Peptides against a protein of PDB entry 6TME. Designs and how they scored, part 23

Target 1, 324 residues: chain A of PDB entry 6TME
Amino acid sequence: NRLKRAYIALQAWKKAFYSDPFNTAANWVGPDVCSYKGVFCAPALDDPSVLVVAGIDLNHADIAGYLPPELGLLTDVALFHVNSNRFCGVIPKSLSKLTLMYEFDVSNNRFVGPFPTVALSWPSLKFLDIRYNDFEGKLPPEIFDKDLDAIFLNNNRFESTIPETIGKSTASVVTFAHNKFSGCIPKTIGQMKNLNEIVFIGNNLSGCLPNEIGSLNNVTVFDASSNGFVGSLPSTLSGLANVEQMDFSYNKFTGFVTDNICKLPKLSNFTFSYNFFNGEAQSCVPGSSQEKQFDDTSNCLQNRPNQKSAKECLPVVSRPVDCS
Target 2, 324 residues: chain A of PDB entry 6TME as posed
Amino acid sequence: NRLKRAYIALQAWKKAFYSDPFNTAANWVGPDVCSYKGVFCAPALDDPSVLVVAGIDLNHADIFGYLPPELGLLTDVALFHVNSNRFCGVIPKSLSKLTLMYEFDVSNNRFVGPFPTVALSWPSLKFLDIRYNDFEGKLPPEIFDKDLDAIFLNNNRFESTIPETIGKSTASVVTFAHNKFSGCIPKTIGQMKNLNEIVFIGNNLSGCLPNEIGSLNNVTVFDASSNGFVGSLPSTLSGLANVEQMDFSYNKFTGFVTDNICKLPKLSNFTFSYNFFNGEAQSCVPGSSQEKQFDDTSNCLQNRPNQKSAKECLPVVSRPVDCS

## One batch from the design tools (peptide; aimed at target 1 D57 E103 R131)

Design b2_p14_1_s3 (made by RFdiffusion4, then SolubleMPNN; from b2_p14_1, 6 letters changed)
Fold by OpenDDE base, seed 5:
Structure b2_p14_1_s3 (fold): chain B 324 residues (1-324), chain A 14 residues (1-14)
Amino acid sequence: as target 1 above (324 residues)
Amino acid sequence: PKLRPLSPRPIESA
């Protein structure tokens, strides 16, 4: 009996709660698991006459606890949303039995350990949100081989380089922000044909931006701020026909911010502050357009307010990194 | 950018 297995799983989970401040699991009593708060039942895909637990929504319950291995008994769950809790520990390997997993959101918890590789075992996974946790180590390259719509990794402890397999991703949204990623952005990034939003904020990324970024024709948000990028902005950025929000602030960029970048047709906000740019086109000057917002603060620009001192600029500007 | 936790997608129940 599938509901009996679900009962065992859910009761084990309730026992794994350290605190339930909103008494979310107060009604988790008895065999009628479909009446449990945050538990959603639906007809089984293989037998519509059988009711199964198809979804969990415990978002914003502030529950402290862990995920027990008995959750692997919830074999019919396709939607698992438990964000904004205080669940700790690791994602159980037993969740590999949840072969129907479609959306997995464990964001804003206290999960630790390496990337939850069990997520890679789910053949139908479309949405992965593990942001705002304490996951650490390397991002497995295989994550980008999956047909995911969104990949949220931000605010974790991930380290090492971004896998070159990123170019295989079909995701529209990918967040790397606020991790410890290092190295260069892979050149394969330009192959992300469905990408709309990508965020690299606040990592240890370095090197030159790959020219292939200019191939991201559908990108609307590109944020690479707060990293260690060097060199000039690629001239190929003129190819970002749909970019609306672009942020390169808080890096070590040099060179000239060109007219062809600042005149991008959909550009609404372009922030390139806190770099070492030594020139900008008139179209890049803040206030030059009513439709576009620019920030050129704290660069090495002449005749602009709030720039770095000559003392700060000279050592960097005089020795620009050649990205060619 | 969508950096904050999102609400779950609608769960279809019977």
Scores: peptide ipSAE 0.045, ipTM 0.749, DockQ to the pose 0.072
OpenDDE base, seeds 1, 2, 3, 4: peptide ipSAE 0.037, 0.040, 0.041, 0.044; ipTM 0.748, 0.760, 0.737, 0.743

Design b2_p14_1_s4 (made by RFdiffusion4, then SolubleMPNN; from b2_p14_1, 7 letters changed)
Fold by OpenDDE base, seed 4:
Structure b2_p14_1_s4 (fold): chain B 324 residues (1-324), chain A 14 residues (1-14)
Amino acid sequence: as target 1 above (324 residues)
Amino acid sequence: PKLRPLSARPIQSA
């Protein structure tokens, strides 16, 4: 019965293919769905004597098509990997029936519409990759209530603010890069206890960086580049004991880059170029360390190469934003 | 032989 449902689903999906350049679905013929290329069967969790479709892997198949609602019949699927295809349309709501979903990767496709809220219905979801699509609108706050290990949202069309619920996330990696997020980074960010890597690159984020960033003791990568952040760098950044890669470039930061930041014990690369910093500690100067790489290009620093003109600096530096 | 699907690697550019 379960394999029959899977057959119906997979045949419906094959019919939804517009192009299959590698003939991936060429062998998708007949009732033996477990022999299908990219289809993986395993014993059912509730009955080991029953074979079910437990996984889909169509990564890098360059398939053009859409996801039909019949995919909701794949109720035993825990792994769904279809990255690097040309699937379009929306993620079907019928996938709510896939209650065993553990890893969902639809990255590098042509999906559109709002955030696929069906992903929120999966109680056991640990990995969510929807990057490199055309998803739009607001990020639902509930995404961070999920016990996810990784959340990949980059290279989409998401807009509005980052939910305050971000502090509830247990994810080690979160990417917001290359969207249209706006507003401030929530102060609750400091509550992300398991965070190792967070990327905000290329959004419309603004305001001051919250002091609570300094509470992210496990962070190894912090990239806030290419936004509209203002004010000084928080002094609490000295708390980033494990940060290796830090990027604040292409913002509107002002003030002094301190020793406490540049002397972070595991810091290997610190980029603060293309801002309006008017001073830096000696420890922040490029070439001051053999173990650390710094970039101070295009700031308002004195006696440094490749800085902004006084004409460009004066209007910004003379009007510092007080983040206190 | 079919390989088991693996989680995607973090931070990849397309």
Scores: peptide ipSAE 0.037, ipTM 0.738, DockQ to the pose 0.234
OpenDDE base, seeds 1, 2, 3, 5: peptide ipSAE 0.028, 0.029, 0.035, 0.034; ipTM 0.734, 0.725, 0.731, 0.747

Design b2_p14_2 (made by RFdiffusion4)
Pose (drawn by RFdiffusion4):
Structure b2_p14_2 (pose): chain A 324 residues (1-324), chain P 14 residues (1-14)
Amino acid sequence: as target 2 above (324 residues)
Amino acid sequence: SLDDLKKRLSPLSY
């Protein structure tokens, strides 16, 4: 009995609810699971006459609990939204039985430990949001082999390198912000198809920017701020024909900012503050344009306000890194 | 349909 399996799974889950501030599971009684709050039923994909539990949505319920293995019984679920709860512990391996999983959002919870590799087992997975948890350790490179449209990893404790496999991703959006990733951005980044937005804010990345970034001609947001990148901006960045937001602030970049970048057509907000740039094109000057917003604070630029001192600048400015 | 079902849920945060 199909809905009985859903009943057992949801009752096993309610038992694990230690605190439910909004009494969200108050009506989770009896066998009519489709009437349970946050449970969404629909016709079976292969038979419109059969009723199935196809979605779970408890966004913003602030429930403290954990996900028991019995949730593996919800075999028809394709939508799982639990943003802003207090669900703790790990994602049960039994969730690999949810073979129709399409969108999985466990953002802003209390999950911990290694990357939830059960997500790799879902053949129809398109949206994966694990941001704002305590996941840590290495990132499974094979995650970029899945045909994910969106990958949100920001605000965890992930470490080590960006996988070389990143160029295989078909994602339109990828966030790595606020982890402890280290090393270089892979040269394969130029092979990412469909990429519109990529956010690296606040990691421990370094090395020079790969010239292959210039191949991302559909990117509208490229944010590499608050890392440790060195070298000059690659001249290939003129290929970012669609970039609207570009932020390289808080790095160790040196050299010139040219109009090759500052005159990009759709570029409206270009922040390169807190680096070691010693020259900039006139068109790159903040306050100079009514359409474009620039920020050059704390660089090594003559005749500009709030720059680094000459004392701090000369050692770094006179010793540019050979990107080789 | 999946689109109809998604209209009944909370939207995705991008």

Design b2_p14_2_s1 (made by RFdiffusion4, then SolubleMPNN; from b2_p14_2, 10 letters changed)
Fold by OpenDDE base, seed 2:
Structure b2_p14_2_s1 (fold): chain B 324 residues (1-324), chain A 14 residues (1-14)
Amino acid sequence: as target 1 above (324 residues)
Amino acid sequence: SMEELRSKMSPRIL
């Protein structure tokens, strides 16, 4: 009996709660699991006459606890939303039995350990949110072989290079922000066909930006701020026909910010502050447009306010990195 | 249906 297996799983999970401030699981009593708060039943896909647990929604319940291995008995669950709790430990490998998993949201919890590779085993997964946890180690290259709508990795402890497989991703939104990613952005990034938003904020990324970024024709948001990028901005950035928000602040960029970048047709905000740029086109000057916001603060620009001293600029500007 | 189930649960935010 599928509901009997669900009962065993849900009772094991209730026992794994250390704190339930809102008494969310107070009604988790007896065999009628479909009446449980945050448990959603539906007709089974293989037999419409059979009722199964198809969804879990415990979002914003502030529950402290862990995910027990008995959750692997919830084999009919397609939607698993448990964000904004205090669940700790690792994602159980037993969740590989949840072959119908479509949306998996464990964001804003206390999960630790490596990337939850069990997510890679789900053939129908479309949405993966693991942001705001303590996941660590390398990002598996295989994540970008998944047909995901979005990949939220931000605010974790990931320590790796960005996999070259990123170019295979069909995701519209990818967030790497606030991790420990290192190395260069792969040239394969230009092969991302459906990308609208990509965020690299607050990592240890370095090297030159690849020219292939200019092939991201559908990108509306590109944020590479708070990294260790060097060299000039690629001239190919003139190809970003749909970019609205662009941020290169808090890097080590040098050279000249060109008209071809600042005159991008959809550009509304372009922040390139806290770098070592030694020149900018008139179209890049803050206040030069009513339709566009620019920030050129703390560069090596002549005749601009709030710039770095000659003493700070000279050692960097005199030794430009060649990205050729 | 999946759509009916989805409508009863918290929306995913991209």
Scores: peptide ipSAE 0.225, ipTM 0.893, DockQ to the pose 0.859
OpenDDE base, seeds 1, 3, 4, 5: peptide ipSAE 0.197, 0.188, 0.207, 0.219; ipTM 0.885, 0.869, 0.891, 0.894

Design b2_p14_2_s2 (made by RFdiffusion4, then SolubleMPNN; from b2_p14_2, 10 letters changed)
Fold by OpenDDE base, seed 5:
Structure b2_p14_2_s2 (fold): chain B 324 residues (1-324), chain A 14 residues (1-14)
Amino acid sequence: as target 1 above (324 residues)
Amino acid sequence: SMEELRSQMSPRIL
């Protein structure tokens, strides 16, 4: 019996709660699991006459505990939303049995260990949110082979390089922010055909920006701030016809910020502060437009306020990195 | 349906 298995799973989970401040699981008593708070039943896909647990929503329950392996008995769950709790430990590999998994949100918890590779086993997964945890190690390249709408990885402890498979991603939103990613942005990034928003904030990324970024004509948000990027901004950034928010602040960029970038048709905010740019077009000057906001603070610009000293600039500006 | 189920649950945040 599918509901009996669900009962076993949910009771095991209740036992795995260390704290339930809102008494969310207070009604998790008896065999009628469909009445449990945060448990959602639906007719089974294979047999509409059978009621199954199809969804879990424990968002914002502030529950402390862990995910026991018995959760693998919830084989009919397609939507698993448990964000904003205090769940700890690892994502059980037994969740591989949840072959209908469509949306998996474990964000804002205390999960640890490597990337939950069990997520790669779900053939129908469309939404993956693991942000605001303590996941660590390498990002599996295979994550980008999945047909995901969104990939939220930010605020974790992921390290190593960004996989070149990123170009295979069909996701509209991808976040890498606030991890320990290193190396260059892969040139394959330009192949992300559905990308609207990508965020690299606060990593250890380095090297030159790939020219292929300019192929991201659907991107509305591009944030590469707080990294170690060097060289000039690619001239191909003029291809970002839909970019609205662009941030390159807190890097080591050099060279000239061109009209072709600052006059992008949809650009509303462009932050390139805290770099080593030694020139900017008039169109890039803060206050030059009523429709666009610019920040050129703390560069090596002449006749602009709040710039770096010549002493700070000279060693970097005199040794420009060639990205060609 | 998935849509019906989704409508009963918290919206996903993009």
Scores: peptide ipSAE 0.245, ipTM 0.899, DockQ to the pose 0.885
OpenDDE base, seeds 1, 2, 3, 4: peptide ipSAE 0.199, 0.231, 0.179, 0.211; ipTM 0.887, 0.896, 0.866, 0.892; seed 4 fails the geometry check

Design b2_p14_2_s3 (made by RFdiffusion4, then SolubleMPNN; from b2_p14_2, 9 letters changed)
Fold by OpenDDE base, seed 3:
Structure b2_p14_2_s3 (fold): chain B 324 residues (1-324), chain A 14 residues (1-14)
Amino acid sequence: as target 1 above (324 residues)
Amino acid sequence: SLEELRSKMSPRIL
């Protein structure tokens, strides 16, 4: 009996709660699991006459606890939303039995350990949110082989390089922000056919920006701020016909910020502050447009306010990195 | 359907 298995799972989970400040699981008593708060039943896909647990929504419940292995008995769950809790430990491998998993949101918790590779086992997964946790180690390349709408990885402890498989991603939104990613952005990034928003903020990324970024013609948000990028901005960035928000601040970029970038047709905000740019086009100057906001603060620009000293600039500007 | 189920649950944040 599927509901009996669900009962076992949910009772095991209730026992795994250390704190339930809103008494969310107070009604988690008895065999009628479909009446449980945050438990949603639906007709089974294989047999419409059978009622199954198809969704879990415990968002914002502030529950402290862990995910017990018995959750693997929830084999009919397609939507699993447990964000903004205090769940700790690891994502159970037993969740591989949840073959209908469509949306998995465990964001804003206290999960630890490596990337939850069980997410890779779900053939129908469309949405993955694991942000604001303590996941660590390497990002598995296979994550980008999945047909996901969004991939939220930000505010974790992920390290190593961004996989070259990123170009296979069909996601519209991908965030790497506030991790420990290192190395270069893969050239395959230009192959991301559905990308609207990509965020690299606050990592240890380095090297030159790949020219292939200019192929991201549907991107509206591109944020590479707070990294270790070097060299000039690629001239191919003129291809970002739909970019609205662009941030390259807090890097080690050099060279000239061109008209072709600052005149992008949809550009609303372009921040390139806290770099080593030694020139900018007039169209890049803050206040030059009413429709566009620019920030050129703390560069090596002549005759601009709030720039770095010659002493700070000279060692970097005199040794430009050739990205060709 | 997943849509019907989704409508009963918290919206996902994109």
Scores: peptide ipSAE 0.294, ipTM 0.908, DockQ to the pose 0.917
OpenDDE base, seeds 1, 2, 4, 5: peptide ipSAE 0.287, 0.274, 0.298, 0.287; ipTM 0.907, 0.906, 0.911, 0.910; seed 4 fails the geometry check

Design b2_p14_2_s4 (made by RFdiffusion4, then SolubleMPNN; from b2_p14_2, 9 letters changed)
Fold by OpenDDE base, seed 2:
Structure b2_p14_2_s4 (fold): chain B 324 residues (1-324), chain A 14 residues (1-14)
Amino acid sequence: as target 1 above (324 residues)
Amino acid sequence: SMEDLRSKMSPRIL
C-alpha cells in the first residue's frame, strides 16, 4: 500500500522535528496522510485509481529538524518544497528512490556536507534550489549535464573551480554567488544556449574573463562583482546584444572601458566601480545617458570624482595583465 | 494532474 509507506515516512519525519513553531505537523495523526498540512495527494501516474502522496510543501514553516532516511518511502513525490526552515544534516541517499522528482527546493535551511549527489540520480529533475545552506566541497561536473531550468547554488560553502561542463547547461538562470569558487571562468561558458542570468558575486574567481562571454546573446544579467578578475574587459562583450544588468565592480580590472560596451543596445545598468580602469569612453561616463546608469567610482580615471589615489593606481596600472 | 498539484503548492520562483 503506497499511502501506508507514506504514513511511515511522514511519521518518521515528524519524530525528526526538534521544533515546529507554527504547529505545522499538529494534524499529522492517523493513516489519512492526504489530510496532513503541507501534504498533497494526487492520482498515481501508473494507476489513476490509486491516490498517492505527490507533493510536500513545508515552505516558511521554521521547522528545526533533519531529513530521516524513511523519506525514501515517498516514492511518488514529484514536488518537494521545504524552503525557509531550519532542517540540518545531509540530504538522505534514500531519496534516490524518488524517481519522479521534478522540483527539489531545500533552500534557506541548515544543510551541510558535500553537494547532494542524490539530486543527480533523478532523471526528470527540472528545478534544483539548494541556496542559503552550508553545502561544501567541489561542485560535481555532472550538474550541468542535467536538463535543468534553473540552478541555484548561491550562499553556500562550495570550494572548487567552475566545471568545464558549464557550457552544456540548458539552464536560463545559474547562481554561483557567495561561495568560495576559484580559478578562471571556463571558455566553454559561451556554449550556454538558454542562459538569461548568471551571477558570480562574492567568490574567489580570478584570471582574465574569457572572450567567449561575448557569445551569450540571450543574457540579460551578467554579474561578476566581488572577485579577483584581472586584465582588460574582453572586446567581445560588444556581442551581448540583450544584456540589461552588468556588474564588474570590486575586481582588479585594468585598461580602457570602451564605447562598444557602454553603447550595448539593452544596457540599463553597468557598474564597473572599484577596479583599476585608467580610461573610459564618453558613453561610459555617469550621467552621459538618461536611459543608462553607470558607476565608475574608485578606479584610476582622470578628471573623475571619487577615484583612487595615484599611489594606489600606479603599481597596478603600470603592470597590465596581458590576456591574449 | 501535475499542473493541478503545482497550482496548490507554493509557486516556483526563478
Scores: peptide ipSAE 0.218, ipTM 0.892, DockQ to the pose 0.837
OpenDDE base, seeds 1, 3, 4, 5: peptide ipSAE 0.168, 0.032, 0.214, 0.110; ipTM 0.876, 0.704, 0.893, 0.853

Design b2_p14_3 (made by RFdiffusion4)
Pose (drawn by RFdiffusion4):
Structure b2_p14_3 (pose): chain A 324 residues (1-324), chain P 14 residues (1-14)
Amino acid sequence: as target 2 above (324 residues)
Amino acid sequence: SYSTLSPHPLPPAL
C-alpha cells in the first residue's frame, strides 16, 4: 500500500521533531497524508489515476529534528524543500531510494560532516542547495559530472581544491563562497557550458587567474573577491561579453586595469578595491561614468583617494608574480 | 482534494 509507506515515513519523521515552533506538524495525524501540512500530492508520473506524495516543502518552519532513515520510503518525492529549519545531523543514505529527486534544498539547517554523497545517486537531480550548513572536508569531484543546473555550496566548511572536473558542469549557477577552499582556479573553468553566475567570495584561493576565464562569454556575475589571487588580470577577460557584476576586491592583484575590461558592454559594477593595482585606464575611474560603477579604494594608484601608502606599495608593485 | 507542489524559482546566488 503506497500511501501507507508515506504514512509510516511521515510519522517516523514527526517522532524525530523535538521542537516545532509554528506547530507545522499539528495536523500530521491519520492516514490521509495528502492533507498533512507541507506534504504535496500529485498523480503518479506513470499513471495519472494513482495518487502519490511528490513533494515536501517545510521552508521556514524552523523545526529542530533530524531526517530518519524511514524517509527513504517516500519513493515518489521529486521536490524536497526544507530551507531554514534546524534539521541536524546527516542526510540518511536511504534517500538514494528517492530516485525521482529533482530539487533538493537543505539550505540553512544544522547538517554536519562530509558532503552528502547520497545526492550523487539521483539520476534526475537538477537543483542541489546545501548552503549554510556545516558540511566540511573535500568536495567530491564527480559532483560536476551530474547534469545539475544549480549548485549552492556557500557558507559551509569545505576545504582543499576546486575539482578539476568543474569544466564538465552544465550548471547555470555555482556558488563556493565562504568556505576554506584553497589552491588555484582550474584551467578547465573555461569549458563550463551554460554558466551565468559563479561566486568564490571568501576562500583561500591563490595563484593567477586562468586566461581561460575569458571563454565564459555567457557569464553575468563573476565574483572572486576576498581570496589571495596574484598576478595581473588576464587580458582575455575582454571575452566576458555579458558580465554585469565583476568583483576582484580583496586580493593581491598587481598591474594595470585597462579599458579592455572597463568598457565591456554590459559591465555595470566593477569592484577592484583592496589590491595592488598601480595603473588604471581613465574609463576605469570611479565617479567618471553615469552608467558604470567602479571601486578602486586601497590600491597603488597615483592621483586617486584612499590608496595604499607608497611604503607598502613599492615592495609588492616592484615584484610582480610571473604567472608561470 | 489535495495540494500540488511545483519547482521553486531559482533563488539568489547568495

Design b2_p14_3_s1 (made by RFdiffusion4, then SolubleMPNN; from b2_p14_3 with P7A H8R A13P)
Fold by OpenDDE base, seed 1:
Structure b2_p14_3_s1 (fold): chain B 324 residues (1-324), chain A 14 residues (1-14)
Amino acid sequence: as target 1 above (324 residues)
Amino acid sequence: SYSTLSARPLPPPL
């Protein structure tokens, strides 16, 4: 009796609520779980004559509480959307029993602990959103071995390096922003064949940008701002034929920003402010194009407004990092 | 598989 198990799980969850400001679970009474607000039933995939709980949508419910282990009884759930709540604690290991998990969105909550490795156990997972939580520790390399379409990791407490396995990812969107990632961007990044958007904002990443970034011909958004990157921009960035939004601001880049980058055919916004660039092509100058926006603020450029002083520039510009 | 629920895109950083 799958619905009976679902009833047990959902009642256990209701008991795990500390606060339900919108009374979302007010109708969570009785055995008819398919009538519960935010609970969606469908014919079972293995038996169309059996009705099962297939989805949970409690998005924006502002519920405070935790996820009890009894949620592992929801074995038919493929869609689990509980974003924008105040759930705390860890993701229960018992969720490994939810083998049909397809979309898992626990974003914008108060979850803590290491990366929820239970997500790695779901063979059919396509969408993983754990952003805006307090997950910590290293990112397991295996996350990028999964056939995910989207991976949202931003606004957490993840540390260590970005796994080399990133190149194996089939995701179109990957966010690392606002974590504590360190080290270099792996050279394998160029192998991300389906990548459209990647965001590294606000980490502790360093070193030179790998030349292999230029192989990301499908990328429309590339944001590496607010890190510790050094050296010159790779000349291979001229290969980003579809990039629309590019941001390298708030780093320690040096060298010359070339025409080949600023004349990218789909480029609409290119921000390279707050670095130590000592030259730019005319095509990179803000206002040089009606179709493109540039920001060259706070570099070491000559004859441009709002640049760093010679005193600030000289120590860095005179000691260029060799990325070769 | 079941029909997917909509997911919101990443909001701009605060």
Scores: peptide ipSAE 0.040, ipTM 0.765, DockQ to the pose 0.213
OpenDDE base, seeds 2, 3, 4, 5: peptide ipSAE 0.038, 0.025, 0.033, 0.027; ipTM 0.767, 0.677, 0.725, 0.694

Design b2_p14_3_s2 (made by RFdiffusion4, then SolubleMPNN; from b2_p14_3 with S3K H8R A13P)
Fold by OpenDDE base, seed 2:
Structure b2_p14_3_s2 (fold): chain B 324 residues (1-324), chain A 14 residues (1-14)
Amino acid sequence: as target 1 above (324 residues)
Amino acid sequence: SYKTLSPRPLPPPL
């Protein structure tokens, strides 16, 4: 009976295809759903004698269509990977019935609407990839209460502030890049105990960087480029013992870039170009190290090439933002 | 670009 439900779901989905350029669903005929291309069966967790549909892999199939509500009949699916297609519409709420969902990848599609809150209903979800879509509105705070290993949100239309619940996240990687997020980075960010990579690129974030960033001992990648951040770099950034890639470019930072930041032990690339920094330590100068790469282009530095004019610098540098 | 921006393949069955 479980495979019969899967048959109904998969046939409904095939009917929801507008285009299948690689004929991926050409063999989706008859009751033997386990032979369908991109459909994977396994013994059921509750009864090893019963075969069920446990996974879907339609990655890179370039299929145009939508996700019909009948997909909710795939109650045994734990792996759902349909990236790099042209699926449109919304994620069906009927997917709440997929209580075994472990990895959900709908990245690089044409999905629209608010954050797919059905993802929050899955108790065992460990991987969420919704990047490269047209999801919009606020990010639900509850996303960071989930025990996720990875959260990919980049290249969408999300707006509003980053929830303070971010500090509760156990994810090793989080991407916010290329959205419309605004406001400050929450001070609770320092509580992210497992964070390795975080990317804020290309948002409308502003204010001062919180000092608590310096508590991110395991972070290897920190990219806050292309935002509206102001003030000086926190002195606590000297605590980033494992950071390898750091980018603060294309902001409105001021002040002095210190030795304590540029001499971080594992730092390989540090980009702080296109800001209003008025000084840097000798260790921050491009070419000062063979092991580290720096970019100080387009700041307010003296005796350095490719800097902003005095006319552009003076109004900003003379009125530094106090982050205290 | 960073590794975090690349697509993820399907992992082995659970």
Scores: peptide ipSAE 0.041, ipTM 0.761, DockQ to the pose 0.060
OpenDDE base, seeds 1, 3, 4, 5: peptide ipSAE 0.040, 0.037, 0.038, 0.041; ipTM 0.732, 0.750, 0.757, 0.764

